# Peptides against a protein of PDB entry 6IDX: the designs that were tried, part 124

Target 1, 380 residues: chain A of PDB entry 6IDX
Amino acid sequence: KELAKLSADVTFATEFINMDGIIVLTRLVESGTKLLSHYSEMLAFTLTAFLELMDHGIVSWDMVSITFIKQIAGYVSQPMVDVSILQRSLAILESMVLNSQSLYQKIAEEITVGQLISHLQVSNQEIQTYAIALINALFLKAPEDKRQDMANAFAQKHLRSIILNHVIRGNRPIKTEMAHQLYVLQVLTFNLLEERMMTKMDPNDQAQRDIIFELRRIAFDAESDPSNAPGSGTEKRKAMYTKDYKMLGFTNHINPAMDFTQTPPGMLALDNMLYLAKVHQDTYIRIVLENSSREDKHECPFGRSAIELTKMLCEILQVGELPNEGRNDYHPMFFTHDRAFEELFGICIQLLNKTWKEMRATAEDFNKVMQVVREQITRA

## One batch from the design tools (peptide; made by RFdiffusion4, then SolubleMPNN)

Design b2_p16_3_s2 (from b2_p16_3, 6 letters changed)
Fold by OpenDDE base, seed 4:
Structure b2_p16_3_s2 (fold): chain B 380 residues (1-380), chain A 16 residues (1-16)
Amino acid sequence: as target 1 above (380 residues)
Amino acid sequence: SMQDRLDSVAAKLRAK
């Protein structure tokens, strides 16, 4: 206990480390010897002293043995551990993951996100905070392939549902530390959109052009028999499609693929449009047809609006930015749905279409409408 | 014991 308190002093820490004191602490953990009176209390203070000593940055985290890592991971993976030991073990693992890629690899082999989820199902918000902090650390340090897997695991209704039900909708106020970890998790989740946001459409890619054609088909041919294969179009059909792409509100109504060559938002805008068209088909068709039937120059250009809205949402959500230590602003709605970004897009595109009508906007007012919509989204 | 080693280290640090 006294050692743990003294370990916060840099002068003491330096001398203690110079006397191989930290090696003695690591060996205490490695031994796992429950033979000591008050083992749990002693272990909790040992782990505290270890953290405080390591926080001075005098010793590399890479000095720890695999046995030490396994013991600490064991305290996190076992169902019946003292809360004080569990908390410190989570913090040690977080620090290991953050400070060393080699330790991240070893820890990722010893623990799963599923094991950490069990620590979210408790009433102790501090344990929940450290569990999310470790999930965030693992997510941050994961290679891109594993990060996508973790995101898919996070997209598993289970983690989101547990965070929503046990943390966000808990009967306790969210502390600043938890709010920060929820913010970090949200930012890291949105950063998975960065690849699509920065992916330019290839106008020569037939599969990508087929998505644009599918948007046209859903809007205008939904009641017409699919028997007209897309490939057999005479020049009259090409002219028909140009009209339809104009009615869809693409800037380049001759070649809509060109509208998706700007990054941001690149292909992410097309993903949002396709999601809206498939998942919210009635809403999509309504928005398109309401604007396509207008001859009064008050048409809301859906295609252009969808692209600029996607870009705006990426800017508002700071997609591609690293989490900042001083921020704690998170949106509970992003924990309610697996495709929360696309659902947000679907809400915001309806808001945009409404705002356009209310303003009696023309194509010249486009930037003004977008500014009003930005203010509406950021105040909600 | 490991505790005795910790106490010995702590005692040496207090004596400096």
Scores: peptide ipSAE 0.000, ipTM 0.324, DockQ to the pose 0.020
Fold by OpenDDE base, seed 5:
Structure b2_p16_3_s2 (fold): chain B 380 residues (1-380), chain A 16 residues (1-16)
Amino acid sequence: as target 1 above (380 residues)
Amino acid sequence: SMQDRLDSVAAKLRAK
């Protein structure tokens, strides 16, 4: 107990480390010997002293043995562990993951996100915080190939639902540390959109062009009896599609694919449009047709608006940015839906369309409308 | 014991 307190002092820590004191602490953990009276209390103080000593940055985290890692991981994986041991074990694992890629690899083999979910189902917010912190550390340090798998595990309705029900909707105030960890998790999850945000459309890719054609079909042909077979590709049809792409509000009416060559938001804007058109079809059709029937220069260009809104949402959500220390602003909506970004887009595009009408905007007012919409989104 | 070793180390550090 006194060692744990003294280990917070850098002068004491330096001298203790110089006396191989940290090696003695690691060996205590490695031994796993439950035979001592007050073992749990002794172990909790040992782990505290170890953390405090390591936090001075004097000793590399790579000094820890695989046996030590397995013991600490064992305390996290066991259902009947003392809360004090569990808390410190989660913190040690987090620190190991954050400070060493080699330790990350070893820990990722010993612990699953599924095991950490059990620690979110408790009434102790400190345990919940350290469990999310460890999930975040594992997510941050995961190789690119494994990040999507972790996100899929998160998108698995279970982790999201557990966080929503046991953390966010808990009968207790969210502390700053928990709010920070929820922010970090949100940022790391939205960073998975970066690939699509930075993917340029290939105007020569037929499959990508077929998506744009599907947007046209859903908007203009959804009520037309399928008996109007797509007749022969006559010049009259190309002219018809150019008119339809103008009514959809694309900047390039001849080749809308060119509007998706800019990154950001690249293909992510097309993904959002397609999601809206398929999942919220009535909303999509309404927005498009309300503007396509106008000849008064007050038409809201849906295609352009959707692209610029997607870009704006990426900026607001910091897609591609690392989480910043001291931030704790998270969106509870992210935990309510598996496709939260696309749902946010669907809400915001309706807000944009409404704001455009209220402002009686023209194409010249586009940037002013977008600024007002940004302020509305960031204040909500 | 390992505890005695820790106590011995702690005692040495307090004496500095």
Scores: peptide ipSAE 0.000, ipTM 0.336, DockQ to the pose 0.020; fails the geometry check
Fold by OpenDDE base, seed 3:
Structure b2_p16_3_s2 (fold): chain B 380 residues (1-380), chain A 16 residues (1-16)
Amino acid sequence: as target 1 above (380 residues)
Amino acid sequence: SMQDRLDSVAAKLRAK
């Protein structure tokens, strides 16, 4: 207890480290000997002193043995009643993951996200906070392939549901530390969109062109009587498609693929449009047809609006930026759905279309409409 | 001395 308190002092820590004091603490953990009177209390103070000493940055985290890592991971992965040991063990694992890629690899072999989710199903918000912090550390330090797998896994959907039900909708106020970890998790989740946001459409890729053609098909061919299958020659079809792409509100209605060559938002805008068209088909068709039937120059250009809205949402959500220390602004709505970004896009595109009509906007007012929509989104 | 205190703490940690 006295050692744990003194270990917070940098002068004491320096002297204790120079005396190989950390090695003695690590060996106490490695021994695992439960035969000592007051073992749990002694271990809790040992782990506290170890953390406080390591927080000075004097000793590399790579000094720890695999036996030490396995013991600490064991306190997290095994059923344990001692909350004090569990809390310190989570904090040690978080620090190990953050400070060493070698330790990350070893820890990722010893613990699963599923085991960490069990620590979210408790009433103790401090344990919940450290469990999310460790999940965030593992997610941040994972290779890109493993990050994508973690995000797509059932474990992530389950994690989201558990956080929503046991943390966000819990009967306790969210503390600043928990709010920060929820913010970090949100930022790390949205950073998975960065690749698509920075992916340029290849105008020569037929598969990408087929997605744009599918958007046209859903908007115009789904309501057309199948009897008017355009049996006429390839040139008349191309001219017809140019008209349809104009009605869809693409800036380049001759070659809509060119609208997706600018990054950001690149292909992410096309992903959002396709999601809207497939998941919210009635809403998509309504928005497109309401504007395609107008001859009064008050048509809202859907394609252009979808691209600029996607870019705006990426800017508001800071997609591609690392989590900032001291930020704690998380959005509970992003824990309600697995495709929360695309759902937000679907809400915001309807808001944009409504705002455009209310303002009686023309193409010249486009930037003014987008500014009003930005203010509406950021105040919500 | 601070050393004597460290030695005493180290000795207490070794004795437990």
Scores: peptide ipSAE 0.000, ipTM 0.302, DockQ to the pose 0.019
Fold by OpenDDE base, seed 2:
Structure b2_p16_3_s2 (fold): chain B 380 residues (1-380), chain A 16 residues (1-16)
Amino acid sequence: as target 1 above (380 residues)
Amino acid sequence: SMQDRLDSVAAKLRAK
């Protein structure tokens, strides 16, 4: 207990480390000897002293043995562990993951996200915070190939549902530390969109062009009487599609694929459009047809608007940026749905279309509408 | 014991 208190002092820490004191603490953990009276209390103070000593940055985290890692991981994986030991064990594992890639690899073999989920179902917000912090550390330090698997685990309805029900909708105010960890988790989740945001469409890729054709089909062929057999001429068919792509509000009416060559938002804008068209078909058709039937120059160009909105959402959500230590702003909505970004896009495109009408905007007002919509989204 | 070693380290630190 006294050691744990004194370990916060840098002068004491330096002298204690110089006396190989930290090695003695690690050996106490490694021994696992439950035979001592007050073992749990002694262990909790040992782990506290170890953390406080390591926080001075005097000793490398790489000094820890595999036996030490297994003992700490064991305290997190066991169903009946003292709350004080569990909390400190989560914090130690977080620090190990953040400070050493070699320790990350060893910890990722010993602990699963599924085991950490059990620590989110408790009433103790401090344990919940350290559990999310460790999840975030594992996510941040995961190799690119493993990040997608972890993301799929986050996209698992179970983790999001548990965070939503036991953390966000808990009967307790969210502390700043928890709000920060929820922010970090949100940022790391949105960074998975970066690949699609930076992927340019290839105008010569037929599969990508078929997606644009599917957007046209959903908007216009669903209401077309089958009696309008497309006239046999390839030129008439091309001219028809150019009209349809104009009605869809693409900037390049001849080759809409060119509108997706700009990064950001690249292919991510097309993914959002296709999601809207397939999942919210009535909303998509309504937005497209309402604007395509206008002759008053007050038509809102859907294709251009969807691209610029996707870019704006990426900027607002800071897609591709690392989380910063000073922020704690998270959106509970992102924990409510598997495809929360695409759902946000679907809400915001309706807001944009409404704002366009209210402003009586023309194509010249496009940037002004986008500024107003940005303010509306950021104040919500 | 390991405790005696910790107590010995703690005693040396208190003596400074």
Scores: peptide ipSAE 0.000, ipTM 0.337, DockQ to the pose 0.019

Design b2_p16_3_s3 (from b2_p16_3, 5 letters changed)
Fold by OpenDDE base, seed 5:
Structure b2_p16_3_s3 (fold): chain B 380 residues (1-380), chain A 16 residues (1-16)
Amino acid sequence: as target 1 above (380 residues)
Amino acid sequence: SMQERLESVAAKLRAK
C-alpha cells in the first residue's frame, strides 16, 4: 500500500527500478499464489505500484513476461475477481496494447472482445470505462485486416446494445472519462469508412455503373420488374438516361460516374445513395421526384447534394483522423443502429432537401445551403 | 520470501 503511493513519485520510482523493484512486482503477479491471507488486497496494491512505476516511462513495457500477461488476462477473463484487481488489470492491458505492438499481439491471443463485453454489464462505471478503453486500444492497434473483423464483432448488435442499455441509458450520469471512451470508439468505428471514402469510382467499371443505373431505376421505374433489363441502348435510350441523370442532380449528367472520381468522398457517397434508395425507398423517390419535376430553377440537385453531404459528414465525424485526447463528444445514435452512418446520411439528406426549399435556393446558393446544413447538424 | 524482499527494498528506499 505504501509502495503503491510512493511509486507515483518519479524519484522514488527511479531508485526502486534501479534496485530491480519492478522485477520483484512482476514475479509476485507471476507466482499466482492465492495461499496468502489478504492476497487480493496485496495483489491490488502490487498492480497499482506496477502501473505507477511503468507510467514514468523509465522501463519498456516489452520487459514483461508471457506469464505475467497470462496472469493479468486471467484476472480479466475470470468472472469472480475483486473489482480492484479487475480495474487495474484492464488498465495494465490497455497500457500494454498502447505501448507495444508485440504485447498487442500476445494480448489479442489471450483475450476476446466478448470477454470484455461482460465487464460492460456491471454497475461499476469505472470498470465499464476501462473495458471500453481496452477495446479501443485493441481496435486502434489492430492491423487493417483484423480491424474489420473487430468491427464485425462490434457490429454484433450485442456490444452496441450493451453500451446503449448499460452505459448511455444507465441510471447514472456519464462521467467525462466514459464519454471520452465512447467518443474514441465512435471515431475508430467511423475510420473504417476511410477506405470507401478514398476509393475513386472507375468510370469504366460496369458493376459500378450498374449501381448508378439502379439509382435511376428505383427513382423513375420503381414499378418496373428488374428482369426487364432495358435491352440494347438505342440512341433514344441513351438520351433518356442522360435526362434522368440530370433529374437525379448529377453534375456530370452524361457520365455520372465522373462525379464519384473525387476523393473524398469517392465511392462512399454512392454507397450512401444506394442504401437510401434500397432501405428508405419511399424517402429516396420522394426527394428525387419533388426536385425532378421542377422547372423553376429551385430544384435541389440530389446527386451533387448527396456527394457533398457525404464529404461534410466525413469531416464532422473526423473519418480518417485519430481520436483526440480531451474530446468527449459522441453521437448516441451510433449505438442505436448497425448502419448508423448511412442512417445519419438519410436524416441529413432530408434536412438538406428541407433547408433548400425553405431558403428557396438555386444552384448558385448550393454552398450557402451546405453551410446552413453543417451548422444545423453540428448543433443537434 | 518475495514479500520480505519487497519490504527490504521498501525499507532501503525509506532510509534514503
Scores: peptide ipSAE 0.014, ipTM 0.406, DockQ to the pose 0.020
Fold by OpenDDE base, seed 4:
Structure b2_p16_3_s3 (fold): chain B 380 residues (1-380), chain A 16 residues (1-16)
Amino acid sequence: as target 1 above (380 residues)
Amino acid sequence: SMQERLESVAAKLRAK
């Protein structure tokens, strides 16, 4: 206990480390010797002293043994561990993951996100916070392939559900520390959109062009028999598609693929449009047809609006930016749905279409409408 | 014991 308190002092820590004191603490953990009276209390103070000593940055985290890592991971994986030991073990694992890629690899082999989710089902918000902090650390330090796997895993759906039900909808106010960890998790989740946001459409890629054609088909051919195979495009049919792409509100009516060559938002805008068209087909068709039937120059250009809205949402959500330590602003909505970004897009595109109508906007007012919509989204 | 080693280290630190 006294050691744990004194370990916060840098002068004491330096002298203690110079005397191999930290090695003695690590060996105490490694021994796992439950034979001592007050083992749990002694272990809790040992782990506290270890953290405080390591926080001075004098000793590399890579000094820890695999046996030490396994003991700490064991305290997190076992259901019947003292809360004080569990909390410190989560914090040690977080620090190990954040400070060493080699330790991350070893920890990722010993602990699953599923095991950490069990610590979110408790009433102790501090344990919940440290569990999310460790999940965030693992997510941040994961290689890109494993990061995508962590995001797509059943564990992530379950994680969102558990966070929603046990943290966000809990009967307790969310503390600043928890709000920060929820913010971090949200940012790390949205950073998975960066690849698509920075992917330019290839105007020569037939598969990508077929998506644009599918958007046209859903909007205008939804009642027409699918037997009209796209292949027999007479010049009259090409002229028809140019009209349809104009009605869809693309800037380039001849080659809509050119509208997706700008990054950001690149292909992410097309993904959002396709999601809206397939998942919210009635909403999509309504928005397109309401504007395509107007001849009063008050048409809301859906294609252009969808692209600029996707870009705006990426800017608002800071897609591709690292989490800021001073921020704690998270959106509960992002824990309610697996495709939360695309659902947000679907809400915001309806808001945009409404705002456009209310403003009686023309194509010249586009930037003013977008500014009003930005203010509406950021105040919600 | 490890505790004796910790106490020995602590005693040496108190003596500085």
Scores: peptide ipSAE 0.013, ipTM 0.418, DockQ to the pose 0.020
Fold by OpenDDE base, seed 3:
Structure b2_p16_3_s3 (fold): chain B 380 residues (1-380), chain A 16 residues (1-16)
Amino acid sequence: as target 1 above (380 residues)
Amino acid sequence: SMQERLESVAAKLRAK
């Protein structure tokens, strides 16, 4: 207890480290000797002193043994551990993951996200905070392939549901530390969109062109009686498609693929449009047909609007930026759905269409409409 | 000395 208190002083820490004091603490953890009557209390103070000493940055985290890592991971994975030991063990693992890629690899082999989710199903907000902090550290330090797997896994869907039900909708006010970890998790989740946001459409990629054609098909051919025979020549079909791409509100009516060559938002805008068209088909068709039937120059260009809205949402959500220390602004809505970004896009595109009509906007008013929509989204 | 106190703490940690 006295050692744990004194370890916060840099002068004491330097002298204690120079006397191999950290090695003595690590060996105490490695021994695992439960034979002492006050073992749990002694271990909790040992882990506190270890953290306080390591926080001075005098000693590399890479000095820890694999046996030490396994003991700390064991305190997190075992169901019957003292809360004080569990809290300090989560904090040690977080620090190890953040400070060393070699320790990350070893910890990722010993602990699953499923085991960490079990620590969210408790009434102790401090344990919940350290469990999310460790999940965030593992997510941040994961290779790109493993980050995508973590995001797509049932574990991530379950994680969002557990956070929503046991943390956000819990009977206790959210503390600043928890709010920060929820913000970090949100930022790390949206950063998975960066690849698609920075992916340019290749106008020569047939698979990407087929997605644009599918948007046209869903908007115009789904209501058309299948009786109009496929027999009109290839040139008449190309001219018909140019008209349809104009009605969809693409800037380039001849080659809509060119509208997705700008990054940001690149292919992410096309992903949002396709999601809207498939998941919210009635809403998509209504938006497109309502604007395509207008001859008064008050049509809202859906394609252009969807691209610029996707870009705006990426800017508002800071997609591709690392989480900032001291920020705690998280949105509970992003824990309610697996495709929360695409659902937000679907809400915001309807808001944009409504705002366009209310303003009686033309194509010249486009930037003014987007500014009003930005203000509406950021105030919500 | 601070060193004697540290040795005493280290000795108490070794004796536990």
Scores: peptide ipSAE 0.000, ipTM 0.359, DockQ to the pose 0.019
Fold by OpenDDE base, seed 2:
Structure b2_p16_3_s3 (fold): chain B 380 residues (1-380), chain A 16 residues (1-16)
Amino acid sequence: as target 1 above (380 residues)
Amino acid sequence: SMQERLESVAAKLRAK
């Protein structure tokens, strides 16, 4: 107890480390000897002293043995552990993951996200915070291949539902530390969009062109009487599609694929448009047809708006940026749906279309509408 | 014992 208190002092820590004191603490953990009276209390203070000593940055985290890692991971994986030991064990694992890629690899073999989810199903917000912090550390330090697998595990309705029901909708106010960890998890989840945001469309790729054609089909062919026989010559079809792509509000109505060659938002904008068209078909058709029937120059160009909105959402959400230690802003909405970004896009494109009408905007007002929409989104 | 080692370290720290 006294050691744990004194370990917060840098002068004491330096002297204690110089006396190989930290090695003695690690050996106490490694021994696992439950034979001592007050073992749990002694262990909790040992782990506290170890953390406080390591936080001074005097000793490398790589000094820890595999036996030490297994003991700490054992305290996190056991169903009946003292809360004080569990809390410190989670914090030690987090620090090990953050400070050493070698320790990350060893910890990722000993612990599963499923085991960490069990620590979210408790009433103790401190345990929940450290469990999410360790999940975030594992996610941040995962190689790209494993990061997608972890993201798919986070995309599993289970983790999101547990966070939503046991953390966000809990009967207790969310503390700043938990709000920060939820923010970090949100940022790390949105960073998975970076690949698609930076993917340029190939105008010569037929499969990508077929997606644009599908957007046209959903908007215009669903209402067209099947009696217009496919037999009109190739030139009439090309002219028809150019008209349809103009009505869809693409900047390049001759070759809409060119609108997706700019990164950001690249193919991510097309993914959002296709999601809206397939999942929210009535909303998509309404937005497109309402603007395509206007002759008053007050038409909202859907295609251009969808691209610029996707880019704006990526900027607001800081897609591709690392989490900031000073931020605690998270959106509960992102824990309610598997396709939360695409759902946000679907809400925001309706807001944009409404704002365009309210402003009586023309194509010249486009940037002004986007500024107003940005302010509306960032205040919500 | 490990306890004796901890006490030895603690005793050395108290002697400074």
Scores: peptide ipSAE 0.008, ipTM 0.409, DockQ to the pose 0.019

